# Peptides against a protein of PDB entry 4GMN: the designs that were tried, part 156

Target 1, 375 residues: chain A of PDB entry 4GMN
Amino acid sequence: RYANITLLALVTLASIGTDFQETLVKGNQGSRESPISAADEEWNGFDDADGDAMDVDQKSSSGEDQEEDYEEIDVKEDDEDDDDDSITSEMQADMERVVGADGTDDGDLEDLPTLRELIQTAVPQLIRLSNLPIDSDESLTIQSHALSALNNISWTISCLEFANGENANIHNAWYPTAKKIWRKTILPILEADSADLKLATQVTSLAWAVARVLHGETPTDGNPHRKFISLYHSSKQQAGGNSNSIEEPEDPFQGLGVKCIGVVGSLAHDPAPIEVNREVGVFLVTLLRQSNNVPPAEIVEALNQLFDIYGDEELACDKEVFWKDGFLKHLEEFLPKMRTLTKGIDKRTQPELRTRADEALLNLGRFVQYKKKHA

## One batch from the design tools (peptide; made by RFdiffusion4, then SolubleMPNN)

Design b2_p18_8_s1 (from b2_p18_8, 14 letters changed)
Fold by OpenDDE base, seed 1:
Structure b2_p18_8_s1 (fold): chain B 375 residues (1-375), chain A 18 residues (1-18)
Amino acid sequence: as target 1 above (375 residues)
Amino acid sequence: MTEAELVNTSSLKEALES
């Protein structure tokens, strides 16, 4: 009984995360005349817009670990038939506020009640449920569903724009929670070193969603980038050996290899330690050098991550890693290979993969030209 | 931007109904 109620609640929370994402996508498409797909942001280079360096005042709030005594939520069966339509209406209203907010609203999450409850109430419980002792098939199922709900919420939030102080209220509310997910859910699962590829895929997807917001501010405890690089290599060894290959996901971008690249790429952004950035950058460049044995989707993701990490010449990683380790030469040498790879993708059978590969090829050409001009 | 890697909840609902 309790397990089924918990599972239903977890499925509902995962659904809510999906419905928020759909509403966000619809809202963004309604405001933009052309669907600039989030993939269609052609790397235009850095326009020389005067970067007013926002002094992020490092208020080191020593968050005392208050042992929040998780009171047993006495689930009163209040038979309030709150119509499923009400949740969708509130979620829609919250997303319409997020999309319609010209970034001047220093508004607290008071104006975003559904999002507030997801961050402040639901996520802490999902973290708790993801950390339950695994002693039964039911506990495994609960963990899997808790990870799925955390994934959907985290991905939805990671699709909000936080650049230039946009959605700062949401960012400020999410940021400590995202760090809590990382430390209390992601790291313990990665440290358990489970041979379970399903669990590894779930935690890697969640880790990517979280790292897309935290970037280089993601906690470096235990060198998680090396764990994801190791997971990448392990996943390739298993796919080559057993004919019981996990069915390659229908979407080539949903593969564990892509997810690992997305995580480590996100972890390598400024202000990541230069050593972390270097290890990730070398990994990504090595994939390009070995591209004959790498799926096209992983090459696309590795390129995008390299553009995002090394696009800004003012960042320490540009001088200390990109130039010092000679990455430009490797990108230049990869251009003709990328052209061949992209042309090899059939537009009829893999239209999305072909589009994203055409974009990544275009961006690679622009990026190489940019870096040559700034050499 | 990478498209959101959402878990399809239909499979989760089916797993609860079974």
Scores: peptide ipSAE 0.039, ipTM 0.690, DockQ to the pose 0.373
Fold by OpenDDE base, seed 5:
Structure b2_p18_8_s1 (fold): chain B 375 residues (1-375), chain A 18 residues (1-18)
Amino acid sequence: as target 1 above (375 residues)
Amino acid sequence: MTEAELVNTSSLKEALES
C-alpha cells in the first residue's frame, strides 16, 4: 500500500516533467513558424564580416520523371479524444511564463509556483529515494522511478535557454540542485559499479540532462568523465558478445553509447580542467578514427560535441588541446568517411538519422574551413 | 538542440493500474 502510493507519486512527478517539456516545445513552436527540429541547429561559425559568397555551381542533372502512383491510403483518423487533461492550468501558466521570461532575478521563483515546488520540494525527495539502500525488488523499483522522475525534470530544465541571461531565475534556482543531483545521486550510483545496464542507462541519461546545464562547472571529483568513457567501452564489449540481450532502442539516438558521448561532451566544456577536456576530446576524435565499428548516431553526437567544445577559438581548450593535439587533421581526414557514412543511411527507414547525419556532415565541412582560416 | 531523453510514463501508469 505505501509502496504503491510512493510509486504513483513518482510516476506522477515523471509525468509532470514530460508535460512541462511538451508545453515548452508547443510554446516555442507557436512563436516560430518553422519547428526547429532538435536537428536544425546548423553550426553557424563566428560571423567573420567578410561574406565572400562562394558560387556553388549547381550543375542541374536532369533525372527522368518516374510518376510513382501514390495510392491514397485513407487513414481513418479515429479521433480518440483521450482528453488526458494531465496538464493543470497552473502548470501551463508557469510554462507560458517560462517561454517569455527574460527576467534577471537572483533565483526567485515566486511567479513560477509549480516549478518552484518541483525544484525545492520534489527533487530533494527524489534524490533521497534514489539514494536509499537497495535491499528488495521494491527498493529497486522505487530507485528506478525516482531516477525517471529526476531524468524528466532535469531534461525539461535543460531545454530552457540560459545564454545571455535568459531564464536566469530558473538557472540560479536549478544550479545548486543540479550539483546536488550530481553529488548525491549520479556519483554514488556510478561508484557502486553495478553490472545493471538498465540502471547504468538511467543514471547516464540523468547525468547528460544535468551536465547540459552545468557543462564544465559539473563537479570533477572522482573523474566522472573516465567512468562514462569506461561505461561506453563496457557497453560495446557486452553488445559484441551476446547478440540476444540488448534490444537496441528503436531510436538510435536513445542508445547508451550516444548518452555516454553526450555526458562526456558536456563535461568537457569550459571551464572544465584542460586534462578533462583533453581526455574527452581524444576519446571523441578516436571514435571518428574508428568509425567503421561505431554506430552512425554515435558519430553524429561525437561530431556535435566536438563542434560545441572547440567552436570558440578564445577558449583555452582551443590552443591547449585542439591545435596542440592536432585535431584539425583528424577532422579533415574524417570528411570523406562521413560523406560515405551519411550516404549509406537509408532515408526511408531512418529519416531522422539521415537528416542529423546530413547536418553533421555540413557542419563538419564548415568547421574544418573555419579552423583552417583561423590556423 | 539534442532531443529530450524523457522516460515515457504511459507504460509506467499502465503497470501501476494493473
Scores: peptide ipSAE 0.038, ipTM 0.698, DockQ to the pose 0.317
Fold by OpenDDE base, seed 3:
Structure b2_p18_8_s1 (fold): chain B 375 residues (1-375), chain A 18 residues (1-18)
Amino acid sequence: as target 1 above (375 residues)
Amino acid sequence: MTEAELVNTSSLKEALES
């Protein structure tokens, strides 16, 4: 009875994290639909006048119109408006304030009561539940659900803009809590060196969400980037050996390899120590060099992380790592391989992977041109 | 932007209702 109530509460907290994400996405779409008045820049088409009308005659073959009478199965869209009334009016009002708030206010969440209770009351309990002694299948289930709830909350917060002092109140409230999740939940699980790939995937997803906000300010104690690089390599060795079909996630971007790349990429951002940045940068560039044996989704993520880490020439890592360790040459040598890789992805079977690979290929071309101009 | 890697809670709700 108490276990089921705890599990229901954990599922509810994980759902609240999802519902906040959906509300944030809907709110950001509504703000972009402010009609940027199409300044009708009449692109005056080039009047290329002259080209001769060659007459090619080719003939008439009369293929028979078999009218296959497609019976319109009137699928009554039962609009079951399952108004999933899961989004409380308070949650919606908090998310509308987050999307609309020009970040001038002090680190008090007084105007965001639901988010305040999530960060200040729920997350400390989730951290406690994720650290229970594992002595039963029930304690494992509680840990898994606590990690899922922490994941969804952390991902939702990581989708907020914090650049230029935006959402500074939320950032200031979340930052100490994110460091607490890292030190009390993520690091202890990583240090336990469990062979449980499910637990490793859950903690790595959570670590990515947390590291997307903390970046190079993520606690460097115990060299966590090396633990995630080791986990990446270990996951590849296990996938080759035991036919315990960890069902490859239907989404190629949900793979443990992608998550490890996302974590270590996020950890390598300024103000990360130059040696942490170098070790991660060398790891990412090594994936590109070995791309024939690396899943396309991991290559896409590794490229995105390299662009984000080394996009700014004012950062110390540009001179001390990118230029000094000769990364530009490796990116240039990878460009023809990326074109081949992207063309090899079937748009019909993997449309998202193909879209993200086409974007990463475009960005790689732009990034190489940018770096050559600023050399 | 990397989409949020949210845990699908629908399967978790169904597993608790069963």
Scores: peptide ipSAE 0.038, ipTM 0.698, DockQ to the pose 0.342
Fold by OpenDDE base, seed 2:
Structure b2_p18_8_s1 (fold): chain B 375 residues (1-375), chain A 18 residues (1-18)
Amino acid sequence: as target 1 above (375 residues)
Amino acid sequence: MTEAELVNTSSLKEALES
């Protein structure tokens, strides 16, 4: 009875995290026509203010419009408008305030009561529940649901823009809490060295969400980047051996390998220690060199992480790692392989993977050109 | 970040209500 109430409360908190993200996406669509697929950010480079507009002569090849008469398959969309009226008017009002709030600098969430209660009241309880001794299937279930709720809340907050002082009040409220999740939930589970791939996947997803906000300010105690690299390699060894494969997630980007890359990439951002950055950068470049044995989604994620980590030439990691360890050469040598990989993805069966691979290929070309100009 | 990084809670809620 008490366990079922606790589990229902944990599922409800995880749902509130989902509903909050959906409300954020809907609220942002009302202000900007494009859904913030964080995949679709073309790396435009740094705006060098010297706009020598290279006139790319778009030769309009007039392709002949073959009117293929697509028979209207009258798919009755049963508009089950499940108007999931689950979005509380309070959550919607909080999201409208987040989208409209010019940053007042105090970490006071007075104007965001729902988000305040999530961060200040719910998350500390979720951290407590995720740290319960595992002595029963019930305690394992409670831990899993607490991790799911922490995941959804942390991911939703990581969708907010924090650049240029945007959402500074939310950032300032979340930052100490994110560090607490890392130290109290993520690190203890990673230190337990469990062979449970389900638990490892949950913790790695949560770690990525947290590290997307903390970046290189994520606590480096115990070298967590090496644990995630080790987990990456361990996950590949298990997939090759026993046919009791955990069902590969239908989405190739939900794989434990992608999540490990996302975590270690985020951990390597400035102001990460140069040695942490180097170990991660070498890991990512090694994936590109071994690309024949690496899933395409992991290659896409590894490229994006390399662009984000080494995009800024003013950072110490550019000189001390990127140039010093000769990463440009490896990226240049990878360009023809990436073209082959991307062309090998079927647009019909894997449309998202193909789109994200086409973007990563484009960005790789731009990034290599940029780095050659700034050499 | 894809919506897919969220844990789908609908099936979890149904499993707790059954």
Scores: peptide ipSAE 0.036, ipTM 0.686, DockQ to the pose 0.285; fails the geometry check

Design b2_p18_8_s2 (from b2_p18_8, 13 letters changed)
Fold by OpenDDE base, seed 2:
Structure b2_p18_8_s2 (fold): chain B 375 residues (1-375), chain A 18 residues (1-18)
Amino acid sequence: as target 1 above (375 residues)
Amino acid sequence: MTEAELENQSSLSEALSS
């Protein structure tokens, strides 16, 4: 009886986290900012104040518009408007405030009561539930649902802009909680060294969401980046051996390999220790060198992480890792391979993967040119 | 992490520096 109530509460908290994410995405689509898939931002370089506008002569090749008269197949989509009225008017009002808040105010979530209760009341209970001794299938189920709820909440918060002091109140409220999730939920599970790939995938997804906000300020105790790199390699060995294919997720970007790359990439950002940055950078560049045996989605993620980590030339990692370890050469040598890889992705069967690979290829070209200019 | 996994990472760092 109590367990079923706990499970229902955990499912409800996980749903609230998802519904909150979906409504953030819908709210941001109303404002001209594309859904912050952190991977879809074209790396525009740093604004060099020297406005040498390269006149890219857009030769407008007037392609003849062949009006193919597509017969309007009147597919009566029965709009089952599943008005998922699950979004409480309070949650929607909190989201409209988050999207509209140019607000300068100090760390108080008074104006965001739903988000406040999620961070201050729900998350501490979810952390507690994720740390219960696993002694039964029921306790394992509770842990899994607690991790799912923590994941959804953490992902939702990681989709908020925190640059330039935006959402500073949410950031300030979340930051200590994110560190608590890391230390109390993520690290203990990673230290238990479980062979459970489902648990590993859940904790890695949560770790990525948390690390997307904490970046290099993520606690480095026990070298968690090495644990995620080890998990990456272990996941590849298991996929090769047992014909019980864990169904590769339909979405290539939901794979454990991508999640491991996303975690370690996020952990390597400034102010990460330079040795952590180096180990991650070497790992990522090694994936590019071994690209013939690496899924395209993992290559895309590894490239994006490399751009984000090494974009800023003012950072110590630019000089002490990027230039010192000769990463530019590896990126240049990878350009023709990336072109081949991207062209090999079918736009019809994998449109998203192809789009993100085309963008990553474009950004790789720009990044290599930028780094050559600043050598 | 086994000592061999650390050696593989170190050997890769050396092989990238070489």
Scores: peptide ipSAE 0.014, ipTM 0.462, DockQ to the pose 0.018
Fold by OpenDDE base, seed 1:
Structure b2_p18_8_s2 (fold): chain B 375 residues (1-375), chain A 18 residues (1-18)
Amino acid sequence: as target 1 above (375 residues)
Amino acid sequence: MTEAELENQSSLSEALSS
């Protein structure tokens, strides 16, 4: 009886989260005369107005398949146990002041009572329900629905523009709650190291939605980027072994692999630690190098994440990772492979995947040209 | 918002229709 009421409430909260997304997105779009969908943001590099259209003549050179034997770079794990717990007591105290200031200023969401109740009343209960001891099928069902409601609310909020101080009241109300979801829901589930791919997919979807708002300010405790990279690899090993694996989602962008890429890409944004950025950047570039064995949707997501992470030359990661680790060479070498991959996608059977691959190919060409000018 | 961002929410609507 209690379980059924809880389930119905969770279902209702998940539906409200979805319906509220459409309302918020339509509200924000109604204020912008230009429908630049955040997905249709062609990577416009800086406004260098000198549009000399280089006609890149498509000379189809039939390059012979030289099987270059890529020597396996044995990355020796040097187990240097550097206990750099140096999250300075001041950063922790300022985080505790930002988290422990009950600066849910109830005033900032006066005009958004539904969103206020979702953030302040519903989400804390959903976090509690996602952390219940799993001792029955009913508790598993409650956890799944709680994660699902958190996912929908978090995705809804992650689709709002927060750049340039837009929706700052919503951002300020959500930010401490997003960190609480990360620390109290996402991390404990990732630490439980469950072989449940359904649970892994749910928590990874939630993690992506949360990380799309927190970016590099996402808590780095327990190296969550490595856990998502490990989950990516583990998901590939399981898909290859059991022909009865989870039905590939009808949408190729709903795959666990895409979600893992989206999480780690979001985690690698400034002000993420340079080492976290490097490990993610190397992972993403490695996917491009291994593209023959990677689904096209994961390649598209990996490219978009690379553009977002390394699009700004003023960021420390541009110098310390992108240039230092020679990523431009790998992106340039990937251009012909991306053209082949994109052309291989049938527009009739996979129209969205083809559109996004055509866009990612265009953006890759622009990005490589931009980086070559700023070298 | 991409169709995929909408579908990251829709996985619930299907789970509730079962």
Scores: peptide ipSAE 0.021, ipTM 0.581, DockQ to the pose 0.446
Fold by OpenDDE base, seed 3:
Structure b2_p18_8_s2 (fold): chain B 375 residues (1-375), chain A 18 residues (1-18)
Amino acid sequence: as target 1 above (375 residues)
Amino acid sequence: MTEAELENQSSLSEALSS
């Protein structure tokens, strides 16, 4: 009875975290429609005029019209108005305040009561539940649901803009809690060295969400970047051996490999130690060199992480890692491979993967040109 | 990472800088 109530509460907290994420993503898409003025630099396309008119006449043949009488199954669209009454009016009001708040004020969440209760009341209980001794299938279930709820809350918060002091109140409230999740939930599970790929995937997803806010300020104790790089390699070795159908997630971006890349990329941002940045940068560039054996989604994520880590020339990692370790040459040599990889993705079967690969290819060309101008 | 994979990453940093 208490277990079922706890599980229901954890499922509800996980749902609330998802619904909050979806609404914040929808709200933040509306604000980013600031018209980036089309600097219509008309790249005048190459006028390849050679219209060689090969006239090939092939004439054949009359295949018979079998009129298969498709019975119009009048699928009544039952407009199930799923009044997704899941989002409380208080939570909607907190979301509207988060999207509208020019966050000039101190780490007081007085104006965000739902988010305050999530961070101050729910998350400490979820951390506690994720650290229960695993002695039963019930304790495993509770841990999994606690990790799912922590994941959804952490992802939601990671979708907020914190650049330029935006949402500073939320950042200041979340930052110490994110460090607690890292030290009390993520690190102990990574140190337990469990062969459980489901648990590893949940913890890596949570670690990515947390690291997207903490960046290079993520605790470096015990070299967590090396643990995630190790997990990346171990996951590839297991996928090659046992036909235990871990159903590859239908979404290629939900794979453990992508999540590991996202974590280590986020950990390598300034102010990360230069050695941590170097080890991650070398790992990411190595994936590009080995791209023939790497899933396209992992290549897309590795490129995005490299752009984010090395996009700023004022950072110490630009001089001490990017230029010193010759990364530009490897990125330039990867351009023709990325074009081939992107063209090999079928737009009909994998439209999202193709779109994100086309974007990453465009950004790679721009990034290489940028770095060549600033050499 | 095996110690050999860490050595391979450090040797790759050397091989990336060469």
Scores: peptide ipSAE 0.015, ipTM 0.468, DockQ to the pose 0.017
Fold by OpenDDE base, seed 5:
Structure b2_p18_8_s2 (fold): chain B 375 residues (1-375), chain A 18 residues (1-18)
Amino acid sequence: as target 1 above (375 residues)
Amino acid sequence: MTEAELENQSSLSEALSS
């Protein structure tokens, strides 16, 4: 009886976290810019004021118009209005305030009562529940649901803009809680070294969401980046042995490999220790060198992480890692491989993966050109 | 980083996974 009430409460908290995320995505789509995930922002480089636009001569080759008459299959969308009354008017009002907050409202979380209660009341209980001794299938189920709820809340908060002091009230409330999730939930699970791939995927997803806000300020105690690199390699060894057992997620970007790359990339940002940055940067560059055996989605994520980590020339990691370790050469040598990889993705079967690979290829060209000007 | 240094760090990552 108490367990079923706890499970129902955990499912409800996980749904609330998802509904908030969907509302943020819909709110951002209402602004004419597609919700480019922060990982999919077109890397524009730094504006050098003397941008002489190189005229790329578009030689129009006239391909013949084969009018294939696609019969409009009138799929009647039966609008089953599943009135999932799950979003309370208070939750919707809190989300509309967060999405509409131009970064001038240093407002206290007093104006965001639902988000306040999630951060201050719910998350501390979820951390407690994720740390219960596992002595039964019931305790394992409670841990899994607590991790799912923490994941959804953490992902939702990680989709907020915090650059330039935007959402500073939410950031300031979340930051100590995010560090607590890391130290109390993520690290103990990673140290338990469980062969449970489901648990590993859940904790890695949560770690990515938390690290997307904390970046290089994520606690480096116990070298967690090495544990995620180890987990990446272990996941590949298991996939190579049993062709039948890992249901690859339908979305290639939801794979454990992508999640591991996203975590370690986020951990490598300034002010991360240069040794942590170096180990991550080398891991990412090594994936590009081994790209023939790496899923395209992991290559896309590894490129985006490399752009984010090494985009700023004023950072210590630019001089002490990027230039010192000769990363530019590896990126330049990877350009023709990336063009081949991107062209090999079928636009009909994997449209999202193809789009993100085309963007990452464009950004790689720009990034290599930028770094060559500033060499 | 030399190719051998990248291989040694990949082998460190592999050795951390063994």
Scores: peptide ipSAE 0.016, ipTM 0.471, DockQ to the pose 0.023

